# Designs tried in a protein design run: peptides against a protein of PDB entry 2QAS. Part 124

Target 1, 120 residues: chain A of PDB entry 2QAS
Amino acid sequence: PPEDLMQYEAMAQDALRGVVKAALKKAAAPGGLPEPHHLYITFKTKAAGVSGPQDLLSKYPDEMTIVLQHQYWDLAPGETFFSVTLKFGGQPKRLSVPYAALTRFYDPSVQFALQFSAPE

## One batch from the design tools (peptide; made by RFdiffusion4, then SolubleMPNN)

Design b2_p29_4_s2 (from b2_p29_4, 11 letters changed)
Fold by OpenDDE base, seed 3:
Structure b2_p29_4_s2 (fold): chain B 120 residues (1-120), chain A 29 residues (1-29)
Amino acid sequence: as target 1 above (120 residues)
Amino acid sequence: SSALASSFPSAEEEAAIREQVARLAPALP
């Protein structure tokens, strides 16, 4: 088959990552997500740009899934990454995750799912 | 496949979520 110089598959994947960004922007708005919507977000912890407490990330050397439902604070969805504060062991921890690091997105309330290949 | 880090306060909630994620993982598009 002819060579795809347009990289259509990559563009399509990036567009779908845009859905995650848009969803997080909705979650960050006043009032948060409309119930019962909530988000499962999985990412490669060793991907470039991922940042958080060393002790936390060390526990999850490959992938980590965070849940944005009842306890999350200061969600800041940027253009290339989002940051959020979550509690682990009762302690608030700040995570920063590039959208490029994502491998899974799921909203179980409506069974909406996406998955991605993420570079390390 | 993935490790769960939940902000939910209870271990029970974390366990339930972990199970759900594991179950749904192979069915993702």
Scores: peptide ipSAE 0.023, ipTM 0.532, DockQ to the pose 0.187
Fold by OpenDDE base, seed 4:
Structure b2_p29_4_s2 (fold): chain B 120 residues (1-120), chain A 29 residues (1-29)
Amino acid sequence: as target 1 above (120 residues)
Amino acid sequence: SSALASSFPSAEEEAAIREQVARLAPALP
């Protein structure tokens, strides 16, 4: 097959990352997500810009999946990253995740799924 | 191959989510 010098796949992925950002912004709005929508978000924990408790990120050295449904606080979806507080072992932990670090997005309520290639 | 975070509110929900992710994985592009 011919070489794609336009890099359409990368452009498409970046566009679809915008869907995730938009979904998170809806989740952060008053009232949260409309039931029964909830989000499974997978990301590379060592990707540039990912931040959180060292012990937590060390526990998941490759990829980590978080769920935004019943137990999350202070969701703040920015333009390039989102931050959220989740409980791990009963302790609240703040995570900051660039959209570029995402590898999977899923809303099981409507079986909407996206998969991304994320850099290290 | 992704690790599920222990942010789930219950063991039951964690199990359900783990199962769902496992089933979805093969279907993902």
Scores: peptide ipSAE 0.022, ipTM 0.515, DockQ to the pose 0.185
Fold by OpenDDE base, seed 2:
Structure b2_p29_4_s2 (fold): chain B 120 residues (1-120), chain A 29 residues (1-29)
Amino acid sequence: as target 1 above (120 residues)
Amino acid sequence: SSALASSFPSAEEEAAIREQVARLAPALP
């Protein structure tokens, strides 16, 4: 088959990652997500641009899933990454995750799911 | 809150993920 010089698959992936960004922007807006919507977000912890407490990221050497429902603070969805404060073991931790690091996005309330390929 | 990668998603949720991805994937000739 002919070579795809347009890289349509990559563009489609970026568009779908835009759904995650948009959902997070809704979550960060005043009032948060409309109930019962909540977000499960899985990402590669070793992906470029991922940052957070070393001990926490070391505990999850491959992938980590965070849940944005009731216990999250200072959600800041940027254009290329988002940051959020979550409690782990009762202690608040700040995570910064590029959208490119995402592997799964899921809203159980409506069973909406997306899966992404991310660099190992 | 957080969840372990090994505990998410469940088998049912994984099936939903596959279905959703298939539904959202463009049809290629």
Scores: peptide ipSAE 0.022, ipTM 0.517, DockQ to the pose 0.165
Fold by OpenDDE base, seed 5:
Structure b2_p29_4_s2 (fold): chain B 120 residues (1-120), chain A 29 residues (1-29)
Amino acid sequence: as target 1 above (120 residues)
Amino acid sequence: SSALASSFPSAEEEAAIREQVARLAPALP
């Protein structure tokens, strides 16, 4: 097969990551997500730019899935990463996740799914 | 494989979600 000098696959992946960014921006807007929409977001915990409590991230050395439905605070979707406060073991923890670290996005309310290749 | 965060409603729901994503994977761009 001929070499793709345009890198269309990478461009398509970046465009799809834009969907996640847009969805999170909707979630962060006043009023949050319209019910019953909620988001399952999976990411590589060791990907560059992922930050959070060391013990938490060490507990999940490969991938971690978080749910944005009822128990999340201060969702801040930036241009390259989003941050959010979630409770783990009853304690609020701040996570920062680059969109490039994502491997899965799913909204079960409408069965909308996306999968991504993320750095290992 | 993905690990569950405490924000999950249940392990069963996560398993169902993973299954749904797997079934939809062939249609994903």
Scores: peptide ipSAE 0.021, ipTM 0.514, DockQ to the pose 0.271

Design b2_p29_4_s3 (from b2_p29_4, 11 letters changed)
Fold by OpenDDE base, seed 4:
Order: C-alpha cells, then sequence, then structure tokens
Structure b2_p29_4_s3 (fold): chain B 120 residues (1-120), chain A 29 residues (1-29)
C-alpha cells in the first residue's frame, strides 16, 4: 500500500489523547467523576517528562497502570501533563505524567478504552 | 506487559469499546 507521509494515524491518536485530558479535567472538578466512572491509566514510566518516586518507577521499568477511583488526591490536569497524588504502600506519592506518555486509558464502568503508541 | 501498582486493585477485564482510528476503517470509503 502507498506510504502515509501525512502520518494520519499519529495525528488521530494525538487528538484522542485530548479525550484523556478532558476526562481527567472532569475527574479533577469538585465532586470528582460521576459514579460509577473511574479510570485506569497506563503509561510508559521511562517516557520523557514522567516524574515520580524513583523506587516506584524503578519497580515498573516499562509500563505502569494507576487507578483513579477513590484513593487519589490533588489531581491537576495540566495542558501537557497531569499530576496526581496516590498512595503506594500507604505512603502518598506524587506522579506527573505527560499525556504523550500514555499507552492505555480505560473506564470499566462503560467499557470505554483507548490505546496509544507512546515513545519511550 | 503493563503493571498495576500493588496498592491498587486489579483492572476489570471486559470487552472494550475501542475508540481508535483503525476501528473506524471499515466505515471509510
Amino acid sequence: as target 1 above (120 residues)
Amino acid sequence: SSALASSFPSAAEAAAIQAQVDALAPALP
């Protein structure tokens, strides 16, 4: 087949990352997500801009999935990345994840899923 | 391949509604 020099698939995926950003903005609003909605977010831990506890990121050298349901705080969905506080082993940890680092987004309440190819 | 943090519940597995450009391909002319 002919080569796609426009890279339409990549552009489409970038557009779909906007859905994740929008969903996180809803989650960050007062009252949080409407029940029963909750989010499973998978990202490349070595992607540029990812920051968090070194021990945690080292434990998951490829991909890590976080759950935003009941135990999350100070969700801050920025323009290019979001940050959130989660408890790991009972300890609150701050994660910062660029939307470009995402590889999967899933809301099991409505079985809505998005998959992305993220650079490392 | 992806790993869940040990402090989080496991992901619910179910048939997903995949909103991806490739899923729309059959409808494209």
Scores: peptide ipSAE 0.023, ipTM 0.517, DockQ to the pose 0.143
Fold by OpenDDE base, seed 3:
Structure b2_p29_4_s3 (fold): chain B 120 residues (1-120), chain A 29 residues (1-29)
Amino acid sequence: as target 1 above (120 residues)
Amino acid sequence: SSALASSFPSAAEAAAIQAQVDALAPALP
């Protein structure tokens, strides 16, 4: 087969990570996500750049799935990572997650799903 | 409700869109 010197597959994978970033930016905009859209986001808790309460991350040593629907605050989607405040046990906790740490993204309202390989 | 969830689509379901990435490989002669 002919050699792909453009690396189109890698570019496409990066673009798909961009979908998550764009979706989070929409979620962070005034008014939030249009109902009934909401987001399931799974990430490797030990990936480089992941930050949060040690007790919480220790409870989920491999992967953690968060839901952005009704109970999230101060969502800040940056260019390389996003941060968000969620309540655990009624207490607000701040999480910071690089997009590179993501393994799954899902919007059940339209059954839109993505999966990614993430470094350990 | 809790921000944590375990319900998620299967790997196969998620791969449905991801499969298009593999289709970008150059066509065989």
Scores: peptide ipSAE 0.025, ipTM 0.508, DockQ to the pose 0.108
Fold by OpenDDE base, seed 1:
Structure b2_p29_4_s3 (fold): chain B 120 residues (1-120), chain A 29 residues (1-29)
Amino acid sequence: as target 1 above (120 residues)
Amino acid sequence: SSALASSFPSAAEAAAIQAQVDALAPALP
């Protein structure tokens, strides 16, 4: 088959990452997500731009899944990354995750799922 | 493989919109 110099598949992936960004912006808006919507977000912990507690990230050397439902604070969805405060072991921890680091997005309430190829 | 934080519930496998994107590429002439 002819070579795709447009990289349409990559563009489609980026567009789908935009869905995650938009969903997070909805989650960050006043009132949060409309119930019963909640988000499972999986990302490569060693991807460039991922930031968080070293001990936490070390516990998950490949991928980590977080849940945004009831126990999340100060969700800040930027244009290239989002940050959020979550409790781990009862202690609040700040995570910063580029959208490019995402590998999975899932909303169980409507069984909406997305998968992504994320660089290491 | 995905690792879940112990303080969060597990996510289940489900059909993805991504399946359409994957299926579309081979259909290109």
Scores: peptide ipSAE 0.023, ipTM 0.511, DockQ to the pose 0.127
Fold by OpenDDE base, seed 5:
Structure b2_p29_4_s3 (fold): chain B 120 residues (1-120), chain A 29 residues (1-29)
Amino acid sequence: as target 1 above (120 residues)
Amino acid sequence: SSALASSFPSAAEAAAIQAQVDALAPALP
């Protein structure tokens, strides 16, 4: 087949990652996500740039799914990664996740789902 | 807490939903 010098597939994938970034920016806005929207986000815990408590990440050696609904704080969606504080075992923990580490995104309220390929 | 979960749709369902999203642009001339 003809060579795609534009690499449209990769561009499309990056554009879809932009949806996640945009959704997180809405979640970070005052008032948070509009009810009943909430987000399930899955990422590779060993992907480059992923940061968090060592014990927590070690507990999930492959993938980890976090849910952003009511129990999250200081959500900071940057241009290449987002950071958020979540409670694990009742203790606040800070996570930093590059968008490139994401493998799944889901909003159950409207059954909107995205999947991505992420390097380990 | 409610910060961790794994109740995603099946891989097949997720793929189907993804396909629908990917197909919207070409389906809308």
Scores: peptide ipSAE 0.024, ipTM 0.524, DockQ to the pose 0.136

Design b2_p29_4_s4 (from b2_p29_4, 12 letters changed)
Fold by OpenDDE base, seed 3:
Structure b2_p29_4_s4 (fold): chain B 120 residues (1-120), chain A 29 residues (1-29)
Amino acid sequence: as target 1 above (120 residues)
Amino acid sequence: SSALASSFPSAEEAAAIQAQVDALAPALP
């Protein structure tokens, strides 16, 4: 087969990650996500750039899924990563996750799903 | 497979949603 010099697969993957970034930017805007939209985000906890409480990340050594629906604060979607405060065991924890670490994105309200290959 | 964070409303709901994600997620082009 001919060689792809355009790198279309990489372009497509980047575009799909852009959807997540855009969705998070909407979630971070005043008023938050329009009901009933909410987000399930899965990522590799050991991926480069992932940061958070060591005790929390140790509980999820491979992947973890977080939900952004009712209990999330200070969502900050940057260009390469997003950060958010969530409660675990009643305690607020700050997570920082690069988009490159994502493996799954899901909005159950409309059954919209994305799947990604993430580097370790 | 992934571990489900305690930010979920319940473990059961999280598991159900995760199953749906796996079933509905499209393959990357």
Scores: peptide ipSAE 0.026, ipTM 0.565, DockQ to the pose 0.319
Fold by OpenDDE base, seed 1:
Structure b2_p29_4_s4 (fold): chain B 120 residues (1-120), chain A 29 residues (1-29)
Amino acid sequence: as target 1 above (120 residues)
Amino acid sequence: SSALASSFPSAEEAAAIQAQVDALAPALP
């Protein structure tokens, strides 16, 4: 088969990352996500642009899954990354995650899942 | 492998609608 020099699969996958961005923008809007929607977001912790407490990220050297349901604050979905405050060990921590670092997105309320290849 | 923060609920794997390129791409003759 011929080579795909256009990298269409990668383009399509990157476009699907836009679904995550859009979902997060809905979550950040007034009123938050409509019940019972909530989000499981998995990302490579060592991917470029990932930022957060060093001890937390060190605890998860490969991938980390966060849940956005009831315990999240100041969700800020940017164009290339999102940031959010979550509680870990009862302490609020700020995470910044590029969409390119995502490997999984899941909304169990409607069983909607996305899977991505993320470079580290 | 994915690691869940202990302060969050565990993700449950069930029948899911997996959106991916090969699933969305039409079958061409």
Scores: peptide ipSAE 0.021, ipTM 0.512, DockQ to the pose 0.141
Fold by OpenDDE base, seed 5:
Structure b2_p29_4_s4 (fold): chain B 120 residues (1-120), chain A 29 residues (1-29)
Amino acid sequence: as target 1 above (120 residues)
Amino acid sequence: SSALASSFPSAEEAAAIQAQVDALAPALP
């Protein structure tokens, strides 16, 4: 088959990462996500740009799934990454995750899912 | 494999609507 010089698949994947960014921006807005929407976000913990507590990231050497529903604070969805404060073991921890590090996005309230490939 | 930071259920276990072009293709006429 002819070579896709436009790289449509890559463009489509980037566009879909934009959905995650947009969803997080809605979550960060006053009032948060409209109920019952909440987000399961999975990312590669060793991907470039991922930042967080050393002990936490070491505990999850491959992928980590976080839930954004009620127990999150200071969600800041930037253009290339988002940061959020979550409690782990009762302790607030700040995570910074590039959208490029995401491997899965899921909203169980409407069973909406996206899958992505992330660099190893 | 995905590691859960909490005791919540895995998203992979739930039925989902995959909104990607390759997954949506089968639904096209």
Scores: peptide ipSAE 0.022, ipTM 0.529, DockQ to the pose 0.129
Fold by OpenDDE base, seed 4:
Structure b2_p29_4_s4 (fold): chain B 120 residues (1-120), chain A 29 residues (1-29)
Amino acid sequence: as target 1 above (120 residues)
Amino acid sequence: SSALASSFPSAEEAAAIQAQVDALAPALP
């Protein structure tokens, strides 16, 4: 097939990453997500800009899925990354995840899913 | 080697849902 020098697929995926950002901004608004919406977010733990507890990230050297439902705090969706506090083993941990690191986004309540190719 | 919740969709299910999103784009000849 012809070579796509425009890289339209990558452009499309970048646009769809905007959906995740927008969804997280809704989640961060007062009142949180409208019930029953909740989010499963999968990301590459070694991607540039990912920040979190080293023990946690070491435990999941490839991908990690976090769930934003009930048990999350201080969700801060920025323009290039979001940060959130989650409990792991009962301990609150702060994660910072660039949108570019995402590989999956899923809202089970309406079965809305997005998949992305993410850099290592 | 990934952390996945038990309720997270399978790769097959995720692909099927993704296909719905892809289908929103117009077909090109």
Scores: peptide ipSAE 0.020, ipTM 0.524, DockQ to the pose 0.104

Design b2_p29_5_s1 (from b2_p29_5, 13 letters changed)
Fold by OpenDDE base, seed 5:
Formats: sequence, C-alpha cells, structure tokens
Structure b2_p29_5_s1 (fold): chain B 120 residues (1-120), chain A 29 residues (1-29)
Amino acid sequence: as target 1 above (120 residues)
Amino acid sequence: AAAAERLAAAIAALQERARGLRPPAPAND
C-alpha cells in the first residue's frame, strides 16, 4: 500500500488518548463524574514522567491499575499528565502520570474500553 | 483496509470484549 506521509493512524491514536484526558477533566470538574461512571486506568510504572512513592512503584515493576471512584482527591488533569491523590494501604499518596504512559482505560459502568501502546 | 477502517474495527472489537471483561484489580484502596 502507498506510504502514509501524513501519519493519520498515529494522529488517531493520539486523539484517542485525548478521550482519557477529557474524561479526567470531567471527573475533576465540580460534582465529579456522573454516577455510576468510574474509571480504571492502567499505566506503565517505568514510563518517562511517571512519579510517585518509590515503595509503591517498586511493588508494580511493569504496570499498575488505579481506580477513580470513591477514594480520590485533588485530581488535576493537565495537558500532558494528570496527578491525583489516592490511598494505598490506608495512606494517601500523590501520583503523577503522563497520558503517554497509559496502556488501558476502562469505564465498567458503560463497558467502554481503550487500549494504548506505551513506552517500556 | 485503510487505517481509518482498521481503527474503527479495533474500537468496535474492544467494546465487544469489554462486555465480558472484569475490571483489573486496582492498586489503590
């Protein structure tokens, strides 16, 4: 097939990552996500830009899944990454995750799922 | 198939699979 010099597929993939960003912005808005929507987000813990407690990230050497439903605070969805406070073993921890590090997005309330390739 | 067609098919397939999938175990409380 002819070479795609526009790289449309790559642009489409980036656009899909934009869905996650948009969803998180909705979650961060006043009132939060409309019930019963909630988000499962999976990301590569060793991807560039991922930041969090060393002990926590060491526990998940490949990828980790977080859930934004009942216990999350100060969700801040930026343009290239989002940060959020979650509890792990009862302790609040701050995570910062670039959208480029994501490998899976899932909202079980409507069974909407997306998968992405992320750098190792 | 064109890239756009492949993408559409992939999205549809993911949504179909999601109906039978359980959420991954979350790390946080």
Scores: peptide ipSAE 0.338, ipTM 0.787, DockQ to the pose 0.398
Fold by OpenDDE base, seed 4:
Structure b2_p29_5_s1 (fold): chain B 120 residues (1-120), chain A 29 residues (1-29)
Amino acid sequence: as target 1 above (120 residues)
Amino acid sequence: AAAAERLAAAIAALQERARGLRPPAPAND
């Protein structure tokens, strides 16, 4: 097959990452997500730009899935990354995750899913 | 259109599977 010099697949994936960003911005707006929507976000913990407590990230050396539903605070969806405070074992911790680190996005309420290839 | 088609198929397949799958276990409370 002919060689794709445009890298359309990568461009399409980047565009779809925009869906996650948009969804998080909705979640960060006053009132939060419209019920019953909630978000499962999976990301590569060793991807560039991922930051959080060392003990937490060490526990998940490959991928981590977080859920934004009942307990999340100070969700800040930036242009290239989002940050959020979640509880892990009862302790609030701050995570910062670049959208480029995402591997999966899932909203069970409507069974909407996206999958991405994320570099380590 | 191989790359675009593969991407579309992968997304569609994921959507199909999502209908019968439980959410991933989240790390947070």
Scores: peptide ipSAE 0.346, ipTM 0.792, DockQ to the pose 0.392
Fold by OpenDDE base, seed 1:
Order: C-alpha cells, then structure tokens, then sequence
Structure b2_p29_5_s1 (fold): chain B 120 residues (1-120), chain A 29 residues (1-29)
C-alpha cells in the first residue's frame, strides 16, 4: 500500500491532546469543573518544557500523576502548555506542563480516558 | 480510510478499558 506521507495518524493523535486542553480550560473557567468531574493527568517529568521545583521532579524520575479536584489554584491552560499550583506535603508548588509531555488523562466520574506517547 | 478507522478502533478500545479503572495515585494533596 502507498506510504502515508501526510502522517494523518500523528495529526489525529495530536488533535486528541486538544481534548485535554479543552477540559483544562473548562476547569479554569469561573466555577471550575461541573461536579462530579475531576481530572487525573499523568506526564513525563523529564520531557522538554516541563518545569517545577527540582526537589519535586527529582522524586518522580519517569512519570507523575496530578489530580485536579479539591486543591488546585491559578490553573492557566495555554495553547501549548498549562500551569497550575498544587500542594505537595502541604506546600504549594507551581508546575508547568506541555501538553506534549502528557501520557495519560482520566476523568473517573465518567470513566473517560486518553493515553498518549510522549517523548523523553 | 484505514488510518482513520484504526484510530477510531483504538479510541473505542481505550474507552472500554477505562471502565472500572481505578485512578492512578496522585502526587499532590
């Protein structure tokens, strides 16, 4: 069969990352997510563009999962990355995560999940 | 539309697997 030089599958998978971006924009809007929706987001901590406290990222050399449910502040979903303030061990810390670094998105309330391949 | 069909199948399979999944352990409070 002819080779796909358009890379349609890659484009489609990139488009699926837009679901995460859109969900985060809903979460960032006034009033937050509609109950009972909440988001589990897993990402590669060493991926390009990931930013946060060194001590925190060092604890998770491969992946970490964050949850946006009860305690998140200043969620800022940009076009290529999002940033958010979360508490770790009682201490607020700011994370910046490119959508390209994501490996999993999950909303348990409706059992909606997405998985992605992310570069190291 | 082989590529589109493969993607649709993968999404459907992923949604099926999502049923009953427990949330991964979050790092934050």
Amino acid sequence: as target 1 above (120 residues)
Amino acid sequence: AAAAERLAAAIAALQERARGLRPPAPAND
Scores: peptide ipSAE 0.342, ipTM 0.789, DockQ to the pose 0.439
Fold by OpenDDE base, seed 3:
Structure b2_p29_5_s1 (fold): chain B 120 residues (1-120), chain A 29 residues (1-29)
Amino acid sequence: as target 1 above (120 residues)
Amino acid sequence: AAAAERLAAAIAALQERARGLRPPAPAND
């Protein structure tokens, strides 16, 4: 077969990360996600661009999962990363996570899941 | 076409597995 110089398969895979971005933009809109939708997001804590409290990230040396359902604030989904304030042990903390760091996206309300390879 | 079909099948398989999986334990409250 002819050589695919466009790398369409890779582009399609990357486009799936756009689903997460789009979902987060919906979550960031006034009123938040439509019930009962909520998002479980898993990412590599040591991936480039991941930012947050050292003590928190140290507790999760490989992967960390956050849930955006009832207690999240100031969700800011940018083009390459998103940031959000969540509570951990009652303390609000800010996380910044590049979409490239994601390894799993899951909405249990409709059992929609995506899995990604994430470089560190 | 073949690549697109493989991708679609892989996504479908992920959705099927998701039906039987618990979400990971979240770190946040």
Scores: peptide ipSAE 0.344, ipTM 0.790, DockQ to the pose 0.435

Design b2_p29_5_s2 (from b2_p29_5, 16 letters changed)
Fold by OpenDDE base, seed 2:
Structure b2_p29_5_s2 (fold): chain B 120 residues (1-120), chain A 29 residues (1-29)
Amino acid sequence: as target 1 above (120 residues)
Amino acid sequence: AEAERRLEAEKARLVARAAGLVPPAPAND
């Protein structure tokens, strides 16, 4: 078969990561997400660019999932990563997560799911 | 044809809208 010199598969994967970015930008807009939409985001905690409290990340040596629904603040979706303040055990903490670190995106309200390969 | 099938299969794997999916337990409150 002919060799794909365009790397279309990689392009498609990157485009799908763009869906997460776009969804987070909607979540960050005034008024937040339209009800009943909310977002579950799973990422590799040891991936390059992941930043947060060491004690928190140490509890999740592989992956962790966060939910953006009821208690999140200062959501800042950048072009290559997003940051957000969440509560863990009642304590507010800031996380910064590159889109490249994502392994799963899920919106239960419409059962929309994305799965990604993420390098560590 | 093989490349096309592989791409389509990957897209199907990456994008899903399926009933009954249970999200992982979130770490945050």
Scores: peptide ipSAE 0.349, ipTM 0.778, DockQ to the pose 0.432
Fold by OpenDDE base, seed 1:
Structure b2_p29_5_s2 (fold): chain B 120 residues (1-120), chain A 29 residues (1-29)
Amino acid sequence: as target 1 above (120 residues)
Amino acid sequence: AEAERRLEAEKARLVARAAGLVPPAPAND
């Protein structure tokens, strides 16, 4: 088959990552997500640009899933990454996750799911 | 066409909407 020098698959994935960014911007707006929407976000913890408490990231050496539903604060969706404060074992911790690190996005309320390939 | 089938397969891989999907366990409270 002919070689795809345009890398259309990667471009399509990047475009769909924009859905996650847009959803997070909706979540960060005043009033938060409209009920009953909530977001499960899975990402590779060793991907470039991922940052957070070392002990937490070490606990999840491959992938980690977070949920934005009941307990999340200071959600800041930037253009290339988002940051959010969540509680882990009762302790608030700040995570910063590039959209490029995402491997899965899911909103159970409407059963909408996206899957991505993420580099290390 | 072959190109159309390939595109449709790619879309199906990237986007899913189905009843009964279970999300992975979240790490946070």
Scores: peptide ipSAE 0.318, ipTM 0.773, DockQ to the pose 0.421
Fold by OpenDDE base, seed 5:
Structure b2_p29_5_s2 (fold): chain B 120 residues (1-120), chain A 29 residues (1-29)
Amino acid sequence: as target 1 above (120 residues)
Amino acid sequence: AEAERRLEAEKARLVARAAGLVPPAPAND
């Protein structure tokens, strides 16, 4: 088969990461997500730019999934990464995750899913 | 023909809307 010098698949994945960014910006807007929408976000914990409590990240050496539904605060979706405060075992903790670290996005309310290949 | 089908299937994996998907267990409360 001919070689894809344009790397269209990679470009398509990057474009689809923009969907996640847009969804998070909607979630961060006043009033939050329209019910019943909520977001499951999976990311590589060892990817460059991922930041959070060491004990938490150590518990998930490969991937971690967070849910934005009932308990999330100060969601800040930037242009290259988002940050959010979540509770883990009752303790509020801040996470910062580059969009490039994402491997899965899922909204079960409409069963919409995206899957990405993320480098470490 | 098979190569084209595989490419189409691969592209289709990027976006999915299908019944029966179960989200992985979230880490947070």
Scores: peptide ipSAE 0.315, ipTM 0.771, DockQ to the pose 0.374
Fold by OpenDDE base, seed 3:
Structure b2_p29_5_s2 (fold): chain B 120 residues (1-120), chain A 29 residues (1-29)
Amino acid sequence: as target 1 above (120 residues)
Amino acid sequence: AEAERRLEAEKARLVARAAGLVPPAPAND
């Protein structure tokens, strides 16, 4: 087949990751997400750039899911990763997750879902 | 045509608005 010098498939994948980034930026704005929107985000815990408490990440050797709905603070969606403070067993913890580490994004309020392949 | 079909299939598998999806249990409170 003809050679794709534009790398359109890669561009399409990056565009979809951009949806997650855009959604998180909306969530980080004053007032948060418009109700009833809320976000389930799944990521590979051993992916490069993922950081958080060792004890927490050790519980999830493959991937874990976080929910941004009722209890999240200081959401900071950067260009390549986002960070957020969440409570785990009542204890606040800070997580930093590159968008490249994501495997699932879901908003149950409208049943909008995205899935990604992520490096180990 | 082949490349076009592959691209469309890939895009379609990555994004969905489907009824009945249940998210995984979240780790946080």
Scores: peptide ipSAE 0.333, ipTM 0.772, DockQ to the pose 0.435

